# Ledger of designs, part 151: peptides against a protein of PDB entry 4U39

Target 1, 302 residues: chain A of PDB entry 4U39
Amino acid sequence: SIKVIGVGGGGNNAVNRMIENEVQGVEYIAVNTDAQALNLSKAEVKMQIGAKLTRGLGAGANPEVGKKAAEESKEQIEEALKGADMVFVTAGMGGGTGTGAAPVIAQIAKDLGALTVGVVTRPFTFEGRKRQLQAAGGISAMKEAVDTLIVIPNDRILEIVDKNTPMLEAFREADNVLRQGVQGISDLIATPGLINLDFADVKTIMSNKGSALMGIGIATGENRAAEAAKKAISSPLLEAAIDGAQGVLMNITGGTNLSLYEVQEAADIVASASDQDVNMIFGSVINENLKDEIVVTVIATG

## One batch from the design tools (peptide; made by RFdiffusion4, then SolubleMPNN)

Design b2_p23_7_s4 (from b2_p23_7, 13 letters changed)
Fold by OpenDDE base, seed 5:
Structure b2_p23_7_s4 (fold): chain B 302 residues (1-302), chain A 23 residues (1-23)
Amino acid sequence: as target 1 above (302 residues)
Amino acid sequence: GGRIVTLTQTSEQPERTLTVTEI
């Protein structure tokens, strides 16, 4: 089974966005120290952590409180994660609960033998230096606790969106990018009938790889697959080029008119931009809501 | 429905191999 754990406010917002977009084949768990915020989660499984420590009042933007809250609730986290083959841990780094609890939850998942993938955000620079420093510590702890860590730099989202984009919309876009990171991988595995072979291949690419880069490209028109692939490999979300990546996961999502040729063309572009010895796994997903749009998600490991 | 497509290329097998699996 695949489990997605949203940790703290940012992680729970991302999980809500995943549920709203009907991301299939995954179980959703919302984790928070704030009981009121947790009640607003759309996840079926809602777990309050650190009830004794925080009394449900949240972590007060302190990562050490988030860490201790997860440690207090270790047995509950273990039971919620039991039997997972893969665990996504999603969080907004820089907060108290997400930053502190996400590494603990990730380590619990890894210790249970699940393929553990972190999908986390760096805070926007406007959230202040304290959040950036807390995020850096949380990301470092996540890197040690996961098989693969996808880090989304929120400031790069501001390069993609209009300069007049309201702060609330910038956060919603960060939640969407977190969704795309999880969905881009989950759609490769959660497909009925292929889970065992494809999961072994995904394990080979993602196990003990440390940091990963994510790029997203969207296009329409006759060359939409090639354009989406080119946008994905040149995405502002990529903190570096993918030319050194030995492992690539690619998702190509399109409407009912998505052709195998378009999938091959997009895959060849991404492979040509990767290491010569690249092991590339890609899936194509049909989403009737996209019509003429193609979305390419690239996750580069190694 | 979906399709899984695996592309492999290695120094030992420099020819790109594309495997397509229907779901």
Scores: peptide ipSAE 0.019, ipTM 0.372, DockQ to the pose 0.106
Fold by OpenDDE base, seed 4:
Structure b2_p23_7_s4 (fold): chain B 302 residues (1-302), chain A 23 residues (1-23)
Amino acid sequence: as target 1 above (302 residues)
Amino acid sequence: GGRIVTLTQTSEQPERTLTVTEI
């Protein structure tokens, strides 16, 4: 089974966005120290952590409170994660609960033998130096606790969105990029009847790989597959080129008119930008809500 | 239906093998 755990406010917003976009084949778990915020989650499983420590009033932007809250609730987290083959841990780094609890939850998932993937954001520079420093500590702790860690630098989202984009929409875009990171992987393996074959390949590419980079490309028109692939490999979300990547996961999502030729063309572009000895897994997904758009998600590991 | 397309290229098998699994 695949479980997606949203940790703290940013993680729970990302999980809500995943549920709203009908990401299938995954179980959603919302984790928070704030009981009121947790009640707003759309997740089927809702877990309040650190009830004794925080009394449901949240972590007060302190990562040590988030950490201790997850430690207090360890047995409950173990029970909720039990029997998962794969666990996604999603959080906004820089806060109290997400930054402190996400590494503890990830370690619990890894200790249970699940393939553990972190999908986390760095805060925007405008959120201030304190949040950046807290996020750096949380990301370092996540890297040790996961098999693969995807880090999304929120400042790079500002390069993708219009300069006039309201701050609220920039946060919604961060939640959407977190969604794309989880969905881009989960859609490769969440297909009924194929979970065992594709999961072994995904596990080979993602197990003990450490940091991963994610690129996203969207295009329309006659060359949409090639354009989407080129945008993905040159995405502002990529802090480095994928030319040294030993493993690549690629998702090609299109409408009902997505052709096998377009899938192959996109895959060839990404393969040509990768190492010669790259292990590449790619999937194609049909999303009826995508009219003439193709979305390419690339996750580079190694 | 989704299609899973796996591209494998290894140093042991330098030929790009495209496996298409129709679901």
Scores: peptide ipSAE 0.006, ipTM 0.345, DockQ to the pose 0.097
Fold by OpenDDE base, seed 3:
Structure b2_p23_7_s4 (fold): chain B 302 residues (1-302), chain A 23 residues (1-23)
Amino acid sequence: as target 1 above (302 residues)
Amino acid sequence: GGRIVTLTQTSEQPERTLTVTEI
């Protein structure tokens, strides 16, 4: 089974966005120290952590409180994650609960034998230096606790959106990029497509790989596959070129008109931009909600 | 040479076929 666990405010917003976009074949778990915020989750499973420590009042933007809250609730987290083959741990780094609890939850998932993937954001520079420093500590702890850690630099989202984009919309886009990172992998396993991957293929690319980068490309029209692939490999979300990656996981998602030729064309572009010795796996997914759009997601590991 | 591991499952061939293409 695949489980997605949203940790703290940012992680729970991302989980809500996944549920709203009908991401299939996954179980959703919302974790928070704030009981009021947790009540707003759309997840089927809701877990308040650190009830004794925080009394449901949240972590006060302190990562050490988030950590201790997850440690207090370890047995509950173990029971919720039991029987998962794969666990996505999603969080916004720089806060209290997400930054402190996500590494503890990830370690619990890994100790249970699940393929553990972190999908986390770095805070925007405008959120201030304190959040950036807290995020750096949380990312370091996540890297030790996961098989693969996808880090989304929120400041790079500002390169994709209009400069006049309101702060609230920039946060919604960060939640959407977290959704795309989880869905881009989960759909390859859980959603029937033209090319399905098994869990063993994904495990080969993602097990003990450490940090990963994600690129996303979206295009329409006659050359949409090639354009989407080129946008994915040149995505601002990629902090480095994919040519140094030891592994590449590619998702090509399109509507019912997605052709095998378009899938092959997109795969060839990503392969040509990758190292000659790269382990590349790709899948294709049919999403009936996509009309003329192709979405290419590239995850570079190693 | 890179390895492309293609897992094809088509409506015509419901069995998952792992094709390893060496590039």
Scores: peptide ipSAE 0.006, ipTM 0.315, DockQ to the pose 0.371
Fold by OpenDDE base, seed 2:
Structure b2_p23_7_s4 (fold): chain B 302 residues (1-302), chain A 23 residues (1-23)
Amino acid sequence: as target 1 above (302 residues)
Amino acid sequence: GGRIVTLTQTSEQPERTLTVTEI
C-alpha cells in the first residue's frame, strides 16, 4: 500500500490539495499538533501528535516541540504506517510541527521497511531568516531519515508565476507543486496499467538516493509534448541540470487526446538531456481534467 | 477508455520499451 502523510500546516494543505485533485491509489494521513487545524483536513485518517505536550495548541513555530510531539506519539504513528510499502512524507519546512515531526515520522516509516520519500518545501525568503534556518535543519534531518528527499525551493515558484501573484496564491502554488511531486511518483505505481513500473524498479531508482530534484513543465498546442518536456528539464525548480543524475523518473500526464507520438517525443527530449547510463523510467497518465494541457514531471535522483 | 503509455529505459534494458495499455 502507498501512504501519504501530511505533517503540520503546509503538509496538510498539500494533502488537501491531493484529495481535491483525486490522487488515487493512496491512503491519506493528516498529522498535526494543532487540533483545530487538524479538523480542517480532508484526510480519512487524522492524527493529533503530542497531545500531552502541546494540549492541541500547536508547536508554536518551534521544531523541537514538533520533534517531541512525534516522539510522544511514536506508537500511534507506527500503527498508522504499518503494512505500507511506500510512504510519502510531505511538509512545509521552517514551521514547528512540519520541521520537527516530519523527520521523526520519516524515520518510523523507514524503520518499518517502507520506501520512504520526503516531499518538502523550503520557505519563501519573505517568511524570514528564522524560518529559513529552521528549514535547513529540518531538511538535513529529513535527508538522513528518507530514501529520497525532494526539496522544492518556494522562491523558484515565484519564477513560474506572475510577479503580481498574491501571497496566498503563492502558498497555494507551493501546495500544488508538493501535490505534483507526490502524484508524479504515486501515479507511476498506483494507477493500474499506466506504467508497468514494477515497484521494484521504483525502489531501485529511489532507495537510498538521498536528495532529488524535481522539474515541471506545462504546455498546450501542437508542440505541447515537446514544450512541456523542455520546460521540465529547464524548470526553475531544478537547482542543477539532470545530466548527472543516476536515476530519472518522468511522468507525462495529458487529457484523453494524449497520443503515443507525444509521449515518445517528450521522453526523447528528457532522455537526450540525461546521462546515457541513467536508469530512466517513464510513465504516462490520462487525466480527463487536463483537456489540451500536457504536464511533464521529471524527478532526478542521485 | 483512457490510453496508458509506458516508456521504460533502464541500464539493464537500454532499448526503449513502449507499452500501451487501453483502459
Scores: peptide ipSAE 0.006, ipTM 0.338, DockQ to the pose 0.087; fails the geometry check

Design b2_p23_8_s1 (from b2_p23_8, 9 letters changed)
Fold by OpenDDE base, seed 3:
Structure b2_p23_8_s1 (fold): chain B 302 residues (1-302), chain A 23 residues (1-23)
Amino acid sequence: as target 1 above (302 residues)
Amino acid sequence: MKLAENFVLTGTKQEVLEKLRAM
């Protein structure tokens, strides 16, 4: 089974966005120290952590409180994650609960023998130096606790949105990018098709790979496949080129009009930007909600 | 050809491209 665990405010917003976008074949768990915020989750499983420590009043933007809250609730987290083959841990880094609890939850998942993938955001520079420093510590702890860590630099989201984008919309886009990172992988595993992915192949590409980079490209029109692929490999979310990666996961998602030619064209572009000896997972997914859009997601590992 | 179903290919870059071209 695949479990997605949203940790703290940002992680729970991302989980809500996944549920709203009907991401299939995953179980959702919402974790928070704030009982009022947790009640707003759409997840089937809602877990309040650190009930004795925080009394449901949240972590007060302190990562040490978030950490201790997860440690207090270890047995409950273990029971909720039990039997998962794969666990996605999603959080906004820089806060109290997400920054402190996400590494503890990730370690619990890994100790249970699940393939553990972190999908987290760095705070925007405008959120201030304190959040950036807290996020750096949380990201360091996540690297030790996961098999693969996708880090989304929120400041790079400002390069792909309009300059007049309100701050609230920039946070919504960060939640959407977290969704795309989880969905881009989960759809390859959880969606039945002509050729199903062996979970052993996923483990080969994602186990003990450390930091990973994600690129996303979206396009419409006659050259949409080529444009989406080019945007994905040159995405501002990629802090480096995908050359030098030991593994590449590529997802091409389109509507019912997606052609084999478009899929081949996109694959040739991403493959041409990748190393000769790269291990690749390539998936094609049909999503009726995309109409005329093609979405290419590239995750580079190693 | 329209794709009727989802699919996943795995392997080296060259193996994936060869499998994809054989579809």
Scores: peptide ipSAE 0.561, ipTM 0.922, DockQ to the pose 0.794
Fold by OpenDDE base, seed 2:
Order: structure tokens, then C-alpha cells, then sequence
Structure b2_p23_8_s1 (fold): chain B 302 residues (1-302), chain A 23 residues (1-23)
């Protein structure tokens, strides 16, 4: 089974966005120290951590409280993650619960033998230096606790949205990018098709790979596949080019009008930007909700 | 040709491209 665990406010917002977008074939778990915030989760499984420590009042933006809350609730987390083949741990770094608890939860998942993938955000620079420093510590701890860590630099989201985008919409886009990172992988595994992915191939590309980079491209119109692929490999979310990556996961998702030619065109672009000896997972997914849009997600590992 | 179904290809870059061209 595949489990997605949202940790703290940002992680839970991302999980809510995944549920709203009908990301299928995964089980959702919401984890928080704030009981009121947790009640707003759409996840089937809701877990309050650190109930004794925090009394349900949250972590007070302190990562050490988030860490101790997850440690207090270790057995409950283990039971919720038990039997998962793969665990996505999603969080907004820089806060108390997400920053502190996500590494602990990731380690629990890994110790249970699950392929553990972190999908996390760095805070926007405007959230202040304290959040950025806390996030750096949390990301370092996540890197040790996961098989693959996708880090989304929120400041780079500002390069892909309108300059007049309100702060609330920038956070909503961060939640959407977290969704795209999880869905871009989960759809390759969980969506039945003509050719199914062997989970062993996923393990080969994602096990013990450390940091990964994610690029996303979205386009419409006649050249939408090529445009989406070009946007993905040149995405502002990529802190480096995908050349030099040992592994590449590519997902092309389109509506019912997605053609094999469009899929081939997108694949050729991403492949041309990748190393000759790269191990690749390439998936084509039909999502009826995308209508005329094509979404290309590229994840570079190693 | 419309894609009727989802699919996933794995392998080296060259193997994936060859598989994709064979479809």
C-alpha cells in the first residue's frame, strides 16, 4: 500500500489538496499537534501527536516540540504506517510540527521497511529568517530519515506565478506543488494501465538517493506537450539542471485527448536533457479533469 | 492516435525511448 502522511499545517493543507484533486490509490493520514487544525483535515486517518506535551494547542512554532510530540506518539505512528510499501511524508518546513515531527515520522516509516519519500517545502523568504533557519535544520534531519527527499523552494514558486499573486495564493500554490510532487510519483505506481510499474523499479530509482529535484511544466494548445516538457526541464523549481542525475522519473499527464505523438515528443525533450546512462521511469497518465492541459513532472534523483 | 490507457516504461534512457517508439 501507498500512504501519504501530511505533517503539521503545511503538510495537512497539501493532503487536503491531494484529496480535493482525487489523487487515487493512496491512503491519507493527517498528523498535527494542533487538534483544532487537525479537525479541518479531509484525511480519513487523523492523528493528534504529543497530546500530553502540547495539550492539543500546537507546537508554538518550535521544532523541538514537534520532534518530542512525534516521539511521544511513536507507537501510534508505527501502527498507522504498518504494512505500507511506500510512505510519502509531506510537510512545510520552518514551522513547529512539520519541521520537528516529519523527520521522526519518516524514520519510523523507513524503520518499518517502507520506501520513504519526503516531499517538503522551504519557507518563503518573506516568512522570516527564523523559519528559514528552522527549515534548514528540518531538511537536514529529513535527508537522514528518507530514501528520497524532494525539496520545493517556495521562493521559486514566485517565478511561476503572477507578480501580483496575493500571499495566500502563493501558499496555495506551494500546497499544489507538494500535491504535484506526490501525485507525479503515486500515479505511476497506483494507476492501473497497459504497462504497470514494478515496485522493484521504483525502489531501484528512489532507495537511498538522498536529495531530489522536481520540475513541473504545464501547457495548453497545439505544442502543449513540447512546451510542458521544456517548462519542466527548465522549471524554476529545479535548483540545478537534470543533467548529472542518476535517475529520472517523468510523468506526463493529460486529458482524454492526449496522443502518443505528444507523449513521444515530451519524452524526447526530457530524455535529451538527461544523461545517456540515466535510469528512467516514464509514465503516461490520463486524467479527465485536465481537459486541454498537459502536465509534465520531472523528478531527478542522485 | 489517442492514448486509451495509462502506461509506465522503465529502463535506461535508450530502452525507454525504444519501448515508447514501439508502441
Amino acid sequence: as target 1 above (302 residues)
Amino acid sequence: MKLAENFVLTGTKQEVLEKLRAM
Scores: peptide ipSAE 0.556, ipTM 0.922, DockQ to the pose 0.815
Fold by OpenDDE base, seed 5:
Structure b2_p23_8_s1 (fold): chain B 302 residues (1-302), chain A 23 residues (1-23)
Amino acid sequence: as target 1 above (302 residues)
Amino acid sequence: MKLAENFVLTGTKQEVLEKLRAM
């Protein structure tokens, strides 16, 4: 089974966005120290951590409180994650609960033998230096606790959105990018198809790979596949080119009009930008909701 | 050709491209 665990406010917002977008084949778990915020989760499984420590009042933006809250609730986390083959841990780094609890939860998942993937955000620069420093510590702890860590630099989202985009919409876009990172991988595993992915191949590409980069490209029109692929490999979310990666996961998602030619064209572009000896997972997914849109997600590992 | 179903290909870059071209 695949489990997605949202940790703290940002992680729970991302999980809500995943549920709203009907991401299939995954179980959702919401974790928070704030009981009121947790009640707003759309996840079936809601877990309040650190009830003794925090009394449900949250972590007060302190990562050490988030960490201790997860440690207090270790047995509950273990029970919720038990039997997962893969665990996505999603969080907004820089806060209290997400920053402190996500590494602990990730380690619990890894110790249970799950393939553990972190999908986390760095805070925007405007959230202040304290959040950036807390995020750096949380990301470092996540890197040690996961098999693969996708880090989304929120400041790069500001390069994709309009300059007049309200701050609230920038946060919503960060939640959407977290959704895209999880869905881009989960759809390759959880969506039945003509050729199914062996979970052993996922383990080969994602186990003990450390930091990963994600690029996303979206396009419409006649050259939509090529345009989406080019946007993905040149995405502002990529802090580096994918040519140095040991592994590449590529998802191309389109509507019912997605052609094999478009899939081949997108694959050729991403492959041409990748190392010659790269291990690749390439998936094609049909989503009837996309109509004329193609979405290419590229995850570079190693 | 329209794709009727989802699929996943794995391997080296070259193996994936070869498998994809064989579809």
Scores: peptide ipSAE 0.558, ipTM 0.921, DockQ to the pose 0.810
Fold by OpenDDE base, seed 4:
Structure b2_p23_8_s1 (fold): chain B 302 residues (1-302), chain A 23 residues (1-23)
Amino acid sequence: as target 1 above (302 residues)
Amino acid sequence: MKLAENFVLTGTKQEVLEKLRAM
């Protein structure tokens, strides 16, 4: 089974966006120290952590409170994660609950023998130096606790949105990028009609790989597959080129008009930007909601 | 050709491209 855990406010917003986009084949768990915020989650499983420590009033933007809250609730987290083959831990780093609890939850998942993938954001520079410093500590702890860690630099989202984008929309785009990171991998594993996928191949590409990079490309029109693939491999979210990666996960998602030619064209572009000896997982997914849009997600590991 | 079904391919870069060309 695949489980997606949203930790704290940003992680729970990302999980809500995943549920709204009908991401299939995964179990959703919302984790928070704030009981009122947790009640707004759309997840089937809702877990309040640190009830004795916080009394449901949240972590007060303190990562040490978030950490202790997860430690207090360890047995409850273990029971919720039991029997998972794969666990996604998603959080906005820089806050109290997400920064402190996400590494503890990730370590619990890893200790249970699940393939543990972190998908987290760095705060925007405008959120201030305190959040950046807290996020750096939380990301370091996540890197030790996971098999693969995808870190989304929120400041790079400002390069792909309009300069006039309201602050609230920039946060919504960060939640959407977290969704795309989880969905881009989960669709490769949980989508019905998988031909020749062994979960052992996923483990080989993602186990103990440390930091991973993610690129996303979206396009419409006659050359949409090639344009989406080119945007993905040159994405501002990629802090480095995908050249030199030991593993590449590629997902192409389109509407019911997605052609085999478009899939091949996108694959040839991503493959040409990758090393000769790269291990690859390639998925093609039909989503009826995309109409004329193609989305290419590339994740480089190792 | 329209894709009728979702699919996933695994392997080396060369193996994946060969599998895609065989579809």
Scores: peptide ipSAE 0.555, ipTM 0.915, DockQ to the pose 0.777

Design b2_p23_8_s2 (from b2_p23_8, 11 letters changed)
Fold by OpenDDE base, seed 1:
Structure b2_p23_8_s2 (fold): chain B 302 residues (1-302), chain A 23 residues (1-23)
Amino acid sequence: as target 1 above (302 residues)
Amino acid sequence: MKLAKNLVLTGTKQQVLEQLRSL
């Protein structure tokens, strides 16, 4: 089974966005120290952590409180994650609960023998230096606790969105990018294809790979597949080119009009930008909610 | 040809491209 665990406010917003976009084949768990915020989760499983420590009032933007809250609730987290083959841990780094609890939860998942993937954001620079420093510590702890860690630099989202984009929309886009990171992988595993992906192949590409980079490209029109693929490999979200990656996961998602030619064209572009010896997972997904849009997601590991 | 179903391919870059071309 695949489990997605949203940790703290940002992680739970991302999980809500995944549920709203009908990300299939995954179980959702919402974790928070704030009981009021947790009640707003759309996840089937809602877990309040650190009830004794925090009394449901949240972590007060302190990562050490988030850490201790997860440690207090370790047995409950173990029970909720038990039997998962794969666990996605999603969080907005820089806060109290997400930054402190996500590494503890990730370690619990890893110790249970699940393939553990972190999908996390760095805070925007405008959230201030304290959040950036807290996020750096949380990301460092996540690297030790996961098999693969996708880090989304929120400041790079500002290069994709209009300059006049309100701050609230920039946070919504960060939640959407977290969704795309989880969905781009989960759709490859959870959705029966023409060719069954062996979960062993996913483990080979994602186990003990450390940091991963994600690129996203979206396009419409006649050359939409090529344009989306070019945007994905040159995405501002990529802190480096994909040509040095040991593993590449590519997902192309389109509507019912997605052609084999478009899929091949997008694959050729991403493959051409990748190393010759790269291990690749390629997936094409049909999403009926996509009209003329193609979305290409590229995840580079190693 | 329209893709009627999801497709997942794995392997080396060359293997993936060969599999895609064989469809």
Scores: peptide ipSAE 0.430, ipTM 0.897, DockQ to the pose 0.803
Fold by OpenDDE base, seed 2:
Structure b2_p23_8_s2 (fold): chain B 302 residues (1-302), chain A 23 residues (1-23)
Amino acid sequence: as target 1 above (302 residues)
Amino acid sequence: MKLAKNLVLTGTKQQVLEQLRSL
């Protein structure tokens, strides 16, 4: 089974966005120290951590409180994650609960023998230096606790949105990028295809790979497949080129009008930008909600 | 030709491209 665990405010907003976008074949778990915020989760499983420590009042933007809250609730986290083959841990780094609890939860998932993937954000520079420093510590702890860590640099989201985008919409786009990172992988595994992906192949590409980079491209029109693929490999979210990666996961998602030709064009572009000896997982997914859009997600590992 | 179903391919870059071209 695949489990997605949202940790703290940012992680739970991302999980809500996944549920709203009907990401299938995954179980959703919402974790928070704030009981009021947790009540707003759409997840089937809602877990308040650190109830004794925090009394449901949240972590006060302190990562050490988030860490201790997850440690207090270890047995509950273990029971919720038990029997998962894969666990996605999603969080906004820089806060109290997400920064402190996400590494603890990731370690619990890994110790249970699940393939553990972190999908986390760095805070925007405008959120202040304190959040950026806290996020750096949380990301370091996540790297030790996961098999693969996808880090979304929120400041790079500002390069793909309109300059007039309100701050609240920039946070909503960060939640959407977290969704795309989880969905880009989960759809390859959980969505029934012409060819079922062996979970062993996913483990080969994602197990003990450390940091991963993600690129996203979206396009419409006649050249939409080629444009989406070019945008994905040149995405501002990629802090480096994909040509040095040992593994590449590529997802092409389109509507019911997605053609084999479009899939081939997009694959050829991403493959041409990748190393000669790269191990690749390629998936094409039909999503009826995308109509005329194509979304290309590229995850580079190793 | 429309893709009627989801497709997942795995392997080396060359193997994936060859499988895609064989469809």
Scores: peptide ipSAE 0.393, ipTM 0.880, DockQ to the pose 0.789
Fold by OpenDDE base, seed 3:
Structure b2_p23_8_s2 (fold): chain B 302 residues (1-302), chain A 23 residues (1-23)
Amino acid sequence: as target 1 above (302 residues)
Amino acid sequence: MKLAKNLVLTGTKQQVLEQLRSL
């Protein structure tokens, strides 16, 4: 089974976006130290951590409180993650609960033998130096606790949105990018295809790979597949080119009008930008909610 | 040809491209 665990405010917002976008074949778990915020989760499983430590009042933006809250609730986290083949741990780094608890939860998932993937954000520079420093410590701890860590630099989201985008919309876009990172992988595994993906192939590309980069491209029109693929490999979310990656996951999602030609064209572009000896997972997904849009997601590992 | 179902391919870059071209 695939489990997605949202940790703290940002992680729970991302999980809510996944549920709202009908991401299939995954179980959702919401984790928080704030009981009031946790009640707003759409997840079936809601877990309050550190109830004795925090009394449901949250972590006070302190990562050490978030860490201790997850440690207090270890047995509950173990039981919730038990029997998962894969666990996505999603969080906004720089806060109290997400930054402190996400590495502990990731380690619990890994110790249970699940393929453990972190999908986390770095805070925007405007959130201040304290959040950036807390995020750096949490990302370092996540890297040791996961098989693959996708880090989304929120400041790069400002390069793909309008300059007049309100701060609240920039946070919603960060939640959406977290959704796209999880969904881009989970749809390849959980959605019945013409060829079922062997979970062993996913393990080969994602196990013990450390940091990963994600690029996203969206396009419409006659050349939409080529444009979406070009946008994905040149995405501002990529801190480096994909040509040095040992592994590449590519997802092409389109509506019912997605053609094999468009899929081949997009694959040829991403493959041409990748190393000669790269291990690749390629998937195409039909999403009936996509009209004329193609979404290309590229995840580079290693 | 319209893709009526999801497609997933794995392997080396060359193997994936060859499989895609064989469809």
Scores: peptide ipSAE 0.415, ipTM 0.886, DockQ to the pose 0.789
Fold by OpenDDE base, seed 4:
Structure b2_p23_8_s2 (fold): chain B 302 residues (1-302), chain A 23 residues (1-23)
Amino acid sequence: as target 1 above (302 residues)
Amino acid sequence: MKLAKNLVLTGTKQQVLEQLRSL
């Protein structure tokens, strides 16, 4: 089974966005130290952590409280993650709960033998130096606790949105990018295809790979596949080129009009930008909610 | 040809491209 665990406010907002976009074949778990915020989760499984420590009042933006809250609730986390083949841990880094608890939860998932993938954000620079420093500590702890860690630099989202985009919409776009990172991988595994991906192949490409980069491209029109693929490999979210990556996961998602030619064209572009010896997972997904849009997600590992 | 179903391929870059071209 695949489990997606949202940790703290940012992680729970991302999980809500995944549920709203009908991401299939995954179980959703919401984790928080704030009981009132947790009640707003759309996840079927809701877990309050650190109830004795925090009394449901949250972590006070302190990562050490988030860490201790997850440690207090270790047995409950183990029970909720038991029997998962894969666990996505999603969080906004820089806060109390997400920064402190996400590494502990990831380690619990890994110790249970699940393929553990972190999908986390760095805070915007405007959120202040304290959040950036807390996020750096949380990201360092996540790197040790996961098989693969996708880090989304929120400041790069400001390069792909309109300059007049309200701050609230920039946070919604961060939640959407977290969704795309999880969905781009989960759809390859959870969605029945012509060729079912062996989970052993996913483990080979994602196990013990450390940090990963994600690029996203969206396009419409006659050249939409090529345009989406070019946008994905040149995405501002990529802190480096995909050249030199040991592994590449590519997802192309389109509507019922997605053609084999478009799939081949997008694959050739991403492959041409990748190293010769790259291990690749390629997926093509039909999403009936997509009209004329193609979405290409590229994840580079190693 | 329209893709009627999802497709997942794995392997080296060359293996994936060869599999895609064989469809």
Scores: peptide ipSAE 0.394, ipTM 0.879, DockQ to the pose 0.790

